Peptides against a protein of PDB entry 4HTP. Designs and how they scored, part 170

Target 1, 231 residues: chain A of PDB entry 4HTP
Amino acid sequence: SQTVASHVPFADLCSTLERIQKSKGRAEKIRHFREFLDSWRKFHDALHKNHKDVTDSFYPAMRLILPQLERERMAYGIKETMLAKLYIELLNLPRDGKDALKLLNYRTPTGTHGDAGDFAMIAYFVLKPRCLQKGSLTIQQVNDLLDSIASNNSAKRKDLIKKSLLQLITQSSALEQKWLIRMIIKDLKLGVSQQTIFSVFHNDAAELHNVTTDLEKVCRQLHDPSVGLSD

## One batch from the design tools (peptide; made by RFdiffusion4, then SolubleMPNN)

Design b2_p24_6_s2 (from b2_p24_6, 13 letters changed)
Fold by OpenDDE base, seed 2:
Structure b2_p24_6_s2 (fold): chain B 231 residues (1-231), chain A 24 residues (1-24)
Amino acid sequence: as target 1 above (231 residues)
Amino acid sequence: SEMEQLRKQWEEKIKKIEEENEKK
């Protein structure tokens, strides 16, 4: 079955997240999220206009925006050090070079940007001159690859984990990889609370999540912003 | 902007879907 996520570029989500992060005011952050959500809902309505009982929802995007609430997908088993080594290998960075050392020593302030401890930002600057300007992945494809990583981690298939990571990296821009890293590490640093994200999505979302702890259920049951839990 | 271009792509896709739905 066709899903909205299969049509939405991952780049669009990342661009939205970047705008949210760069925005100083809460109102601007909310606006950017709302615009993305509204576009998603509009696309859903168009895609499913003549179809009843659709299970498609905002869940594929929501689980990437609130990765700390992920309960369906098991642990990735990926840390910053693993990613650093992978990038050094993939980009053929000299091991004693400036960029390799930045990735490996990401916790130590070495640069003018003050990005100490933020591996994703350090990776972004290393990747920017080396990666594609535009990625090709959809949100669905990103989730499929992340599912593969989690599944293979559980199965202790390190080679397949690497394969999926390489697919993510090679098909993504530097900006997309910055956000992908943050999704994997489960820290987006958006500057907005979980409560704010839920409140923009649906008035009853926070309550339903508190009771169920099921993000997919929240997205499906509260897909229509005009229909509440009591309806 | 990159985001504006992406939004335009969404709009174009939506329009195509709507046109297809009108023909069925």
Scores: peptide ipSAE 0.063, ipTM 0.661, DockQ to the pose 0.755
Fold by OpenDDE base, seed 1:
Structure b2_p24_6_s2 (fold): chain B 231 residues (1-231), chain A 24 residues (1-24)
Amino acid sequence: as target 1 above (231 residues)
Amino acid sequence: SEMEQLRKQWEEKIKKIEEENEKK
């Protein structure tokens, strides 16, 4: 069955997240998220217009926006140091070069941007002049690759983890990779709380999540913002 | 189709946002 996630480019989500992060005010951050969500719901309605029993929901996007609440997918087993080494290898960076050292020593304050401790931002600046300008992955494809990584981590298949990571990296822009890294590390740094995200999604979302701890159920049961839990 | 039209509008909106972000 067709899903909204299979039609939405990962770049669209990343662009939205970038706008949220760059916005200074809470109201502007909320507006950007709401606009993405509204577009998603409209696309859902158009895609499923003639289908009565639809299980498709915002879940594929929500689990990337709130990765700390992921319960379906197991741990990736990926840390910043692993990603640093992978990028050095993939980009053929000199090991003693400036860019390799930036990636490896990401916690040390270096340079003018104040990005110390944020590996994703450091990676972004290294990647920007070296990678694709536009990615080709959908949200569904990103989730499939992340599922593969988690599964292979559980099975201790390191080579297959690397393969899936390379597929993600080689098909993503620098901006998309910045956000992908943050999703894997489970820290988006959006400047909005989980409660705010739930509140914008649905008035009953926080309550339902507190009871079920199931993000998919929250997204599916509260897909329609006009239909509450008591209805 | 209605879906294709919505997708096109979405893509155009995102493109505009990306262009604005690159200028800052």
Scores: peptide ipSAE 0.113, ipTM 0.694, DockQ to the pose 0.041
Fold by OpenDDE base, seed 4:
Structure b2_p24_6_s2 (fold): chain B 231 residues (1-231), chain A 24 residues (1-24)
Amino acid sequence: as target 1 above (231 residues)
Amino acid sequence: SEMEQLRKQWEEKIKKIEEENEKK
């Protein structure tokens, strides 16, 4: 069955997240998230107009926006150092070169951008002149690849983990990779709280999540913003 | 703006789906 996530480019989510991050005020951050969510719901309604009992929901996006609440997917086993080494290899960066050292020593204050400690931002600047301008992945494809990574990590299949990572990297823009990295490390730095995200999604979302700790259930049961838990 | 372009793309996608649904 077709899902909304199979039609939404990962780039669209990343662009939204970038806007949220760059926004100074809470209200503006909320606006950008709400606009994305509303578009998703409208797309869902259009896509599933003639279908009953669909299980499709905002979950594929929500689990990327709130990656720290992920319960279905197990640990990736990926750290910044691993990604740094992978990028050095993939981009054929000189090991003693400036860019390689930036990636490896991302915690050390180096350079003019003040991005010390933010690996994703450091990676972005290294990737920007070297990567494709436009990514080709959908949200579903990103989740599928992330699922593969988690599964293979559990199975200790390092080669397959690398394969999936390479697929993500080679099909993503620098901006998309910035956000993908943040999703993997589970820190988006949006400047908006989990509570705010839930509140915008549905008035009962925080409560249902507190009880169930099931993000998919929250997204599915509270798909309609006008229908409450007691309805 | 990038936001406007994004919104336009989504609107076009939705419209296409709606048109397809009307033909069914």
Scores: peptide ipSAE 0.051, ipTM 0.648, DockQ to the pose 0.937
Fold by OpenDDE base, seed 3:
Structure b2_p24_6_s2 (fold): chain B 231 residues (1-231), chain A 24 residues (1-24)
Amino acid sequence: as target 1 above (231 residues)
Amino acid sequence: SEMEQLRKQWEEKIKKIEEENEKK
């Protein structure tokens, strides 16, 4: 079935997240998220204009924005150390070189930028001069690949995990990979709370999530911001 | 079509962001 997520570039979500992170005030952070959400809803309405009974919702994006609330997808089994090793291999970085050491020792303060402990930021700087400027993945494709990783992790299919990771990496810009890493590690560092994200999405979203713990259900039932749970 | 217009908006938005990032 045709979904909004199949049409939305992952790059646009990442750009939105980057803007949110860089914004200093809560109001500005909210604005950037709202603009993305409004565009999504508008696209949904256009895409599904003649179809009333659709299961499509903001869920494909929401589960990437709030990855710590993911319940459908099993654990990835991916940590920073694994990603570091993968990047060293993929980029053919000398193991004793500066960039490889930065990735492996990401927790050690090496520079003035205060990026110590943020693997995604360290990876970004290593990737920036080496990666494509523009990614080609949609949000749907990213979720499909992440589903594959989780499924293959459960099945202990390491080679297939690596294959899916390579597809993500090779089809993503450095900025997209920064955010993808944060999604996998489940720490976006947006500077905005989960409660704020829910409140912007729908007034009843936090309550419904607290009761159901089902992010897809929240996104589907509260797709229309003007229609509440009691309606 | 409305869908084509919306798709173009996403593409234009991405392009603008890319251009802004190249100037920094």
Scores: peptide ipSAE 0.123, ipTM 0.738, DockQ to the pose 0.042

Design b2_p24_6_s3 (from b2_p24_6, 14 letters changed)
Fold by OpenDDE base, seed 4:
Structure b2_p24_6_s3 (fold): chain B 231 residues (1-231), chain A 24 residues (1-24)
Amino acid sequence: as target 1 above (231 residues)
Amino acid sequence: SELEALRKAWEEKIEAIEKENAAK
């Protein structure tokens, strides 16, 4: 069955997240998220107009926006140090070079940007002059690759983990990779709370999540903002 | 902006789907 996620560019989500992060006030952050969500719902309605009882929902996006609530896929087993080494290899960076050292020593401020401790930002600046300007991945494809990573981590298949990571990296812009890293590490640094995200999604979302701890159920059951839990 | 361009692409896809649905 067709899904909204199979049509939505991952770049759009990343651009939205970037705007949210850069926004100073809560209201502006909420606005950017709401605009993305509304577009998603509109697309869903159009895509599924002739189909009743679809299981498609906002879940594919929500699980990337709230990666700490992921329960379907297991742990990735990926840390910043692993990613640093991968980028050094992939980009053929000199190991004693400035960029390699920045990635490996991401916790130590090496420059004026104040990005100490934020591996994703450090990676972004290294990747920006070296990577594609436009990514080609959909949200569905990103989730499929992340599922593969988690599954292969559970199976202790490091080679296949690397393969999936390389596929993600080679098809993503620097900005997309910045956010992908944050999704994998499960720290988006949006400056907006989980409760706020849920409240914008649906008035009953926080409550349903508290009871079920199932993000997919929350997204599916509360897909329509006008239909409550008791309805 | 990149976002605006992508959103436009979304809207175009939505319109195409809606047109197809209306024709059925």
Scores: peptide ipSAE 0.143, ipTM 0.734, DockQ to the pose 0.715
Fold by OpenDDE base, seed 2:
Structure b2_p24_6_s3 (fold): chain B 231 residues (1-231), chain A 24 residues (1-24)
Amino acid sequence: as target 1 above (231 residues)
Amino acid sequence: SELEALRKAWEEKIEAIEKENAAK
C-alpha cells in the first residue's frame, strides 16, 4: 500500500528539524513544524483521494520526531562509541588523527563550537566535507532500516545491524546523519516540548497519548485536526 | 495531477530549505 512516508524525502524532515533547532522563539519553532505537518496532510489527501479507511497517518514522521515515545521498535543497541568506531572505519580516518579523536572523545571540549557532549554535532562536522550533499532516502526507507536494526539487535545479528547502518550512512548527507544519530540516541534537542508538538498536531493528541501511550493510534485517530476525540 | 503538483512543491520546498541552511 502507498504511504505518504514512501514519497517524503528524509532530507525534508531533517531540514525542517534543523530549522526548528536554529529558531530562537517558540512561535518560530512551531511554525516550521506546522508547515511540515500541513504539507504532509495535503499530500495525504491527494494520495488517498479515492481510498477510504486508510491506515496511513503521520506516524512514520512522528515516531522520528518523538523517538523517546517509540514503543513499537525494540532497542537499537547502538551507542555513540559504536558509531564513532564505525565512522572511523568507514571514512578511513587515522586513529590518532584529529577527527577520529573528536569522535571518540566527543564529551571532551576540543573545539570552539561548544558541541561537547553532542556526538551528532561532532559527527556532522567530520562528515560535512566527506559525505553526499543530498541524501536519497525516504522517511519510509529510514524507518524500514531502523526497524531492521532493532530487529537484528534483538536477534543478536551484529553483521546485519552494520549492514543497515552502512545503508543509512552511505545514502545520507551530513545533515541527515546528524539528525539520524539524534533519532537513534533519542535526543533531538529541538528546544520544543513534547506537549507543544502534540498541541500543534491535534488539540486532543496529548490527552489521547496520555491514556493510550500509543503514538500510532494518536496519529491515526487524530489525523484530521478538525475531528476530535468526542466526535 | 494534484498529486504531481504536491510532489513538485515538496521538492521545491526541500531545495529552498537546503539553500537556506547552507547559507547559515
Scores: peptide ipSAE 0.187, ipTM 0.754, DockQ to the pose 0.042
Fold by OpenDDE base, seed 1:
Structure b2_p24_6_s3 (fold): chain B 231 residues (1-231), chain A 24 residues (1-24)
Amino acid sequence: as target 1 above (231 residues)
Amino acid sequence: SELEALRKAWEEKIEAIEKENAAK
């Protein structure tokens, strides 16, 4: 079935997240998220104009924005150390070189940028001169690959996990990979709370999530911001 | 079309953030 997520570039979400992170004020952060959400809803209305009873919702994006609330997808089994080793191999970095050591020792403050402890930021600077400028993945494709990783982790198929990771990496810009890493590690560092994200999405979203703990159900039932739980 | 206009807006946002990051 045709979904909004099959059309939205993953780069658009990453660009939105980047703007949110760079914004200093709460109001500006909220504005960037609201603009993305409104665009999504407009696209949904246009895409499904002649279709009734669609199950399509904001869920594919929401589960990437709030990855710590993921309940459908099983654990990835991926840590920063695994990603570091993968990048060293993929980029053919000298093991004793500066960039390899930065990835492996990401927790140790090295350099002037204060990015210590944030693996995604360290990876970004290593990737920026080495990766393609524009990625080609949609939000749906990213979710499909992440589903594959989780499924193969459960099945203990390490080779297939690596295959899906390589597909994500080779089809993504450095900026997209920065945010993808944060999604996998489940720490976006946006500077905005879960409660704020829910409140912007729908007035009843936090309440429904507290009761159901089902992010997909929240997104489907509260798709229309003008229709509440009591309606 | 409305869909094309929305897609164009996405591309413009992507290009804008890429430009901002290239300047840093």
Scores: peptide ipSAE 0.354, ipTM 0.860, DockQ to the pose 0.039
Fold by OpenDDE base, seed 3:
Structure b2_p24_6_s3 (fold): chain B 231 residues (1-231), chain A 24 residues (1-24)
Amino acid sequence: as target 1 above (231 residues)
Amino acid sequence: SELEALRKAWEEKIEAIEKENAAK
């Protein structure tokens, strides 16, 4: 059966995350997340109108928003240094050039943007003038590629890891890649807590997660905000 | 905005699905 995630552009999630990050107040951050979530639930209801007992839920998005809580997918084995080298190769950047050095030395303040220590932001500025194509990936496709990376990392298949990374990169905008990097590194820097995300999703979400440590179960059982754990 | 355009496209898809479901 089709999932909501197979229809939602990854660009939509990234644009939402960008708005959340740029918002100064907690209320604005919550509003942007709520709008995305409400759209997802509406799409779910439309997609599954004639189908009861579906397992489809917000999980495909939630696991990207809270990547530090990922338990189904094994470790990627990807660090900033690996990504830096990959981008230098892919973009054919001179190794001694300004942009290559920015990626490799992302911890050192080199510019006026104050992005030192945030590899994703450094990468974004390097990618922005070089990305010619609009992103085309769905949330499902992103998760499938991330699953492939994790599986191949476990199997020590570096060639297949690179293949999946190249597919992600070549089909993503600079903004999408910024957020993808943060998802892989497991630090979104949204300025909202895990507790806030859970509270907006469902009143019982934090409690259920604390007991089960199962993000998919949380998303599935608490899909309807009006139906509680005791119901 | 990019987000608004994406939301509109998503909403149009929802409407299409709803119309299809109503016709069944």
Scores: peptide ipSAE 0.143, ipTM 0.735, DockQ to the pose 0.734

Design b2_p24_6_s4 (from b2_p24_6, 12 letters changed)
Fold by OpenDDE base, seed 5:
Structure b2_p24_6_s4 (fold): chain B 231 residues (1-231), chain A 24 residues (1-24)
Amino acid sequence: as target 1 above (231 residues)
Amino acid sequence: SEMEELRERWKKKIEEIEEKNKKE
C-alpha cells in the first residue's frame, strides 16, 4: 500500500517544524504549516489518482505534530534520563565530561544558551558536531520505529527498544533528533495551539476530534478541506 | 533558502508522479 508518508523525508517535516518554532507571529507559523499540508495533499492526489478507497491520510504526520493526542501507540517508557544515558554510551562521552554532565543535568544548565529544562535543545548542541548532516528516514520509517519502541516497551524487551532507538539516532541529523526527542517526550514547543493546528487542517477538525478523540479518523474523514462533516 | 529548497523538492516529487500517471 502506497502512502505519502513513505515518500516524505522526516527531515522535511523537521525543517517545517523548525521554521514554525522560529517564527514570531501566529500568521507566519500558520503559513509554514499550511504550506507543508497543502503540498502533502497535492502529492496525495497525484499519488492516488488512479486508486479508489485509499485509507492514506495526513495521520502519519499529524500524530508526530500533535503527539500528546496519540491514542493508537502505547507508552514509550522513555524519559530524558534514559536518553541521556543512551547518548553518553553511543557517543562514547566521558562520564565526567562537560557534554555528559549537560545531558544528565539538563534541568540545571551551566551553559550560555539558556536552555534550562529543554532536554531536546541541550541534546541538539551536543549532537550538532557529532551527527550526520542529513538524515535518511522517511516519516513512515520514523513511525514504524516508534511503533516498535512502544510495542517492545509493553513486552518489556529493553534490548529491542535500544535497537530501535539506535536506528533512529544513527540515521538522523542533530536537528531531526531534537524533534524526535520532543515527539517522544510529547512537547514540541511550536508556539501554536492545538486549536490552531486543527483549524488550519480543516474547519471541522476540532469538533470531530472532541467527539471521537481519534486523530486518524479526523485526518481520514476530513482529508478534503472542501468537504465538511455534514456533507 | 532552506524553505525554497523544500518547496522545490515537493514540486519535483509531484511532477514526477504526475508524469508517471500521464504515461499510464
Scores: peptide ipSAE 0.391, ipTM 0.872, DockQ to the pose 0.838
Fold by OpenDDE base, seed 1:
Structure b2_p24_6_s4 (fold): chain B 231 residues (1-231), chain A 24 residues (1-24)
Amino acid sequence: as target 1 above (231 residues)
Amino acid sequence: SEMEELRERWKKKIEEIEEKNKKE
């Protein structure tokens, strides 16, 4: 069956996240998230207009926005050091060169940017002059690749993990990769709390999540903002 | 179709966001 996630470019989510991160005020951050969510819901209604009892929900996006709450997908087994080495190899960076050293020593930035400890930001600046301007992946495809990584990590298939990572990287812009890295590391640095995200999604979302710890269930049961838990 | 129209509207909205992101 068709899903909203199969129609939404990953770039669209990344663009929204970038806007949220750059916004200074809480209200503005909330507005950007709300607009994306509203668009998603409207598209869902259009996509599923003639279908009853669909299981499609905001879950494919929500699990990328709140990756620390992921319970379906197992651990990736990916750290910043692994990504650094992968980028050095992929981009054919000199090992003793400035950019390679930036990636490897991301905790002690030598640059003017206050990005100390944020590997994704350091990677972004290295990637920006070298990567595609626009990616080609949908949210569904990104989740499929991330599922593959997690599955192969559990199976200790290192070569297959690398293959999936390369597919993600080669089909993504520098900006998309910045956010992808943050999703994998499970730290988006949006400047809004989990509680705020839930409150914008649905009034009962935080409560349902506290009880079930199931993000998919939260997204599915509370898909309609006008229908509460008691209804 | 209504779906195509919504997709296009959403696409345009995201493009506007992208342009704003580039300017900041």
Scores: peptide ipSAE 0.264, ipTM 0.705, DockQ to the pose 0.043
Fold by OpenDDE base, seed 2:
Structure b2_p24_6_s4 (fold): chain B 231 residues (1-231), chain A 24 residues (1-24)
Amino acid sequence: as target 1 above (231 residues)
Amino acid sequence: SEMEELRERWKKKIEEIEEKNKKE
């Protein structure tokens, strides 16, 4: 079955997240999220116009926006150090070079950007001059690859984990990789609370999540903003 | 603006789906 996530570029989500992060005011942050959500819902309605009983929802995007609430996918087993080593290898960075050292020593303030401790930002600057300008992955493809990583981590298949990571990296822009890293590490640094995200999504979302702790159920049951839990 | 470009992409995608729906 066709899903909205199969049609939405991951780049579009990342661009939205970037705008949210760069926005200083809460109202602007909310606006950017709402615009993406509204567009998603409109596309859903068009895509599923002749199909009333679909399981498709905002869940594929929501689980990337609120990765700390992920309960379906098992742990990735990926840390910053692993990513650093992977990038050094993939980009053929000199081990004693400035960029390799930045990635490995991401916690130490070495630069003027004040990005100490934010591995994703450090990676972004290293990747920016070296990566494709535009990625090719959809939100569904990103989730499929992340599922693969989690599954292979559980199975202790390190080679397959690396393969999936390489697919993510080689098909993503520097900006997309910045956000992908934050999704994997489960810290987006958007500057908006979980409660705010839920409140924009649906008035009953926070309550339903508090009871069920099931993000997919929240997205599916509260897909229509006009239909409440009591309806 | 980047926001305008994003909105235009969504609009185009929706229009494409709507056109397909009319032909089916």
Scores: peptide ipSAE 0.389, ipTM 0.870, DockQ to the pose 0.872
Fold by OpenDDE base, seed 4:
Structure b2_p24_6_s4 (fold): chain B 231 residues (1-231), chain A 24 residues (1-24)
Amino acid sequence: as target 1 above (231 residues)
Amino acid sequence: SEMEELRERWKKKIEEIEEKNKKE
């Protein structure tokens, strides 16, 4: 069955997240998120117009926006150091070069940009002149690859983890990779709370999540903002 | 603006689906 996530470019989510992050006020941040969500819901309604019983929901996006609440997939087993080494290898960066050292020593304030400690931002600047301008992955494809990584981590298949990571990297822009890294590390730095995200999604979302701790269930049951838990 | 482009992409995507639904 077709899903909304199979039609939405990962780049569009990343662009939205970038705007949220750059917005100074809570209201602006909320506006950007709400706009993306509303568009998603409208597309869902159109896509599933003739299908009443669908399990499709905002979950594929929500689990990327709130990666710390992920319970379906296991741990990735990926840290910044691993990613740094992978990028050095993939980009054929000189090991003693400035960019390689930036990636490896991302916690040390060596750059002109106040990005010390933010690996994703450091990676972004290294990747920007070297990567594709536009990615080709959908949200579904990103989730599939992340699922693969988690599964292979559990199975201790390091080679397959690397393969999936390479697919993510080679098919993503620098901006997309910035956000992908943050999703993997589970720190998006959006400047909005989990509670705010839930409140915008649905009035009962926080409560349902508190009880179930199931993000998919929250997204599925509260897909319609006008239908409450008591409905 | 980048936001306008994003909105337009969504609009186009929805319209494409709606057109398909009308033909079905």
Scores: peptide ipSAE 0.399, ipTM 0.876, DockQ to the pose 0.864

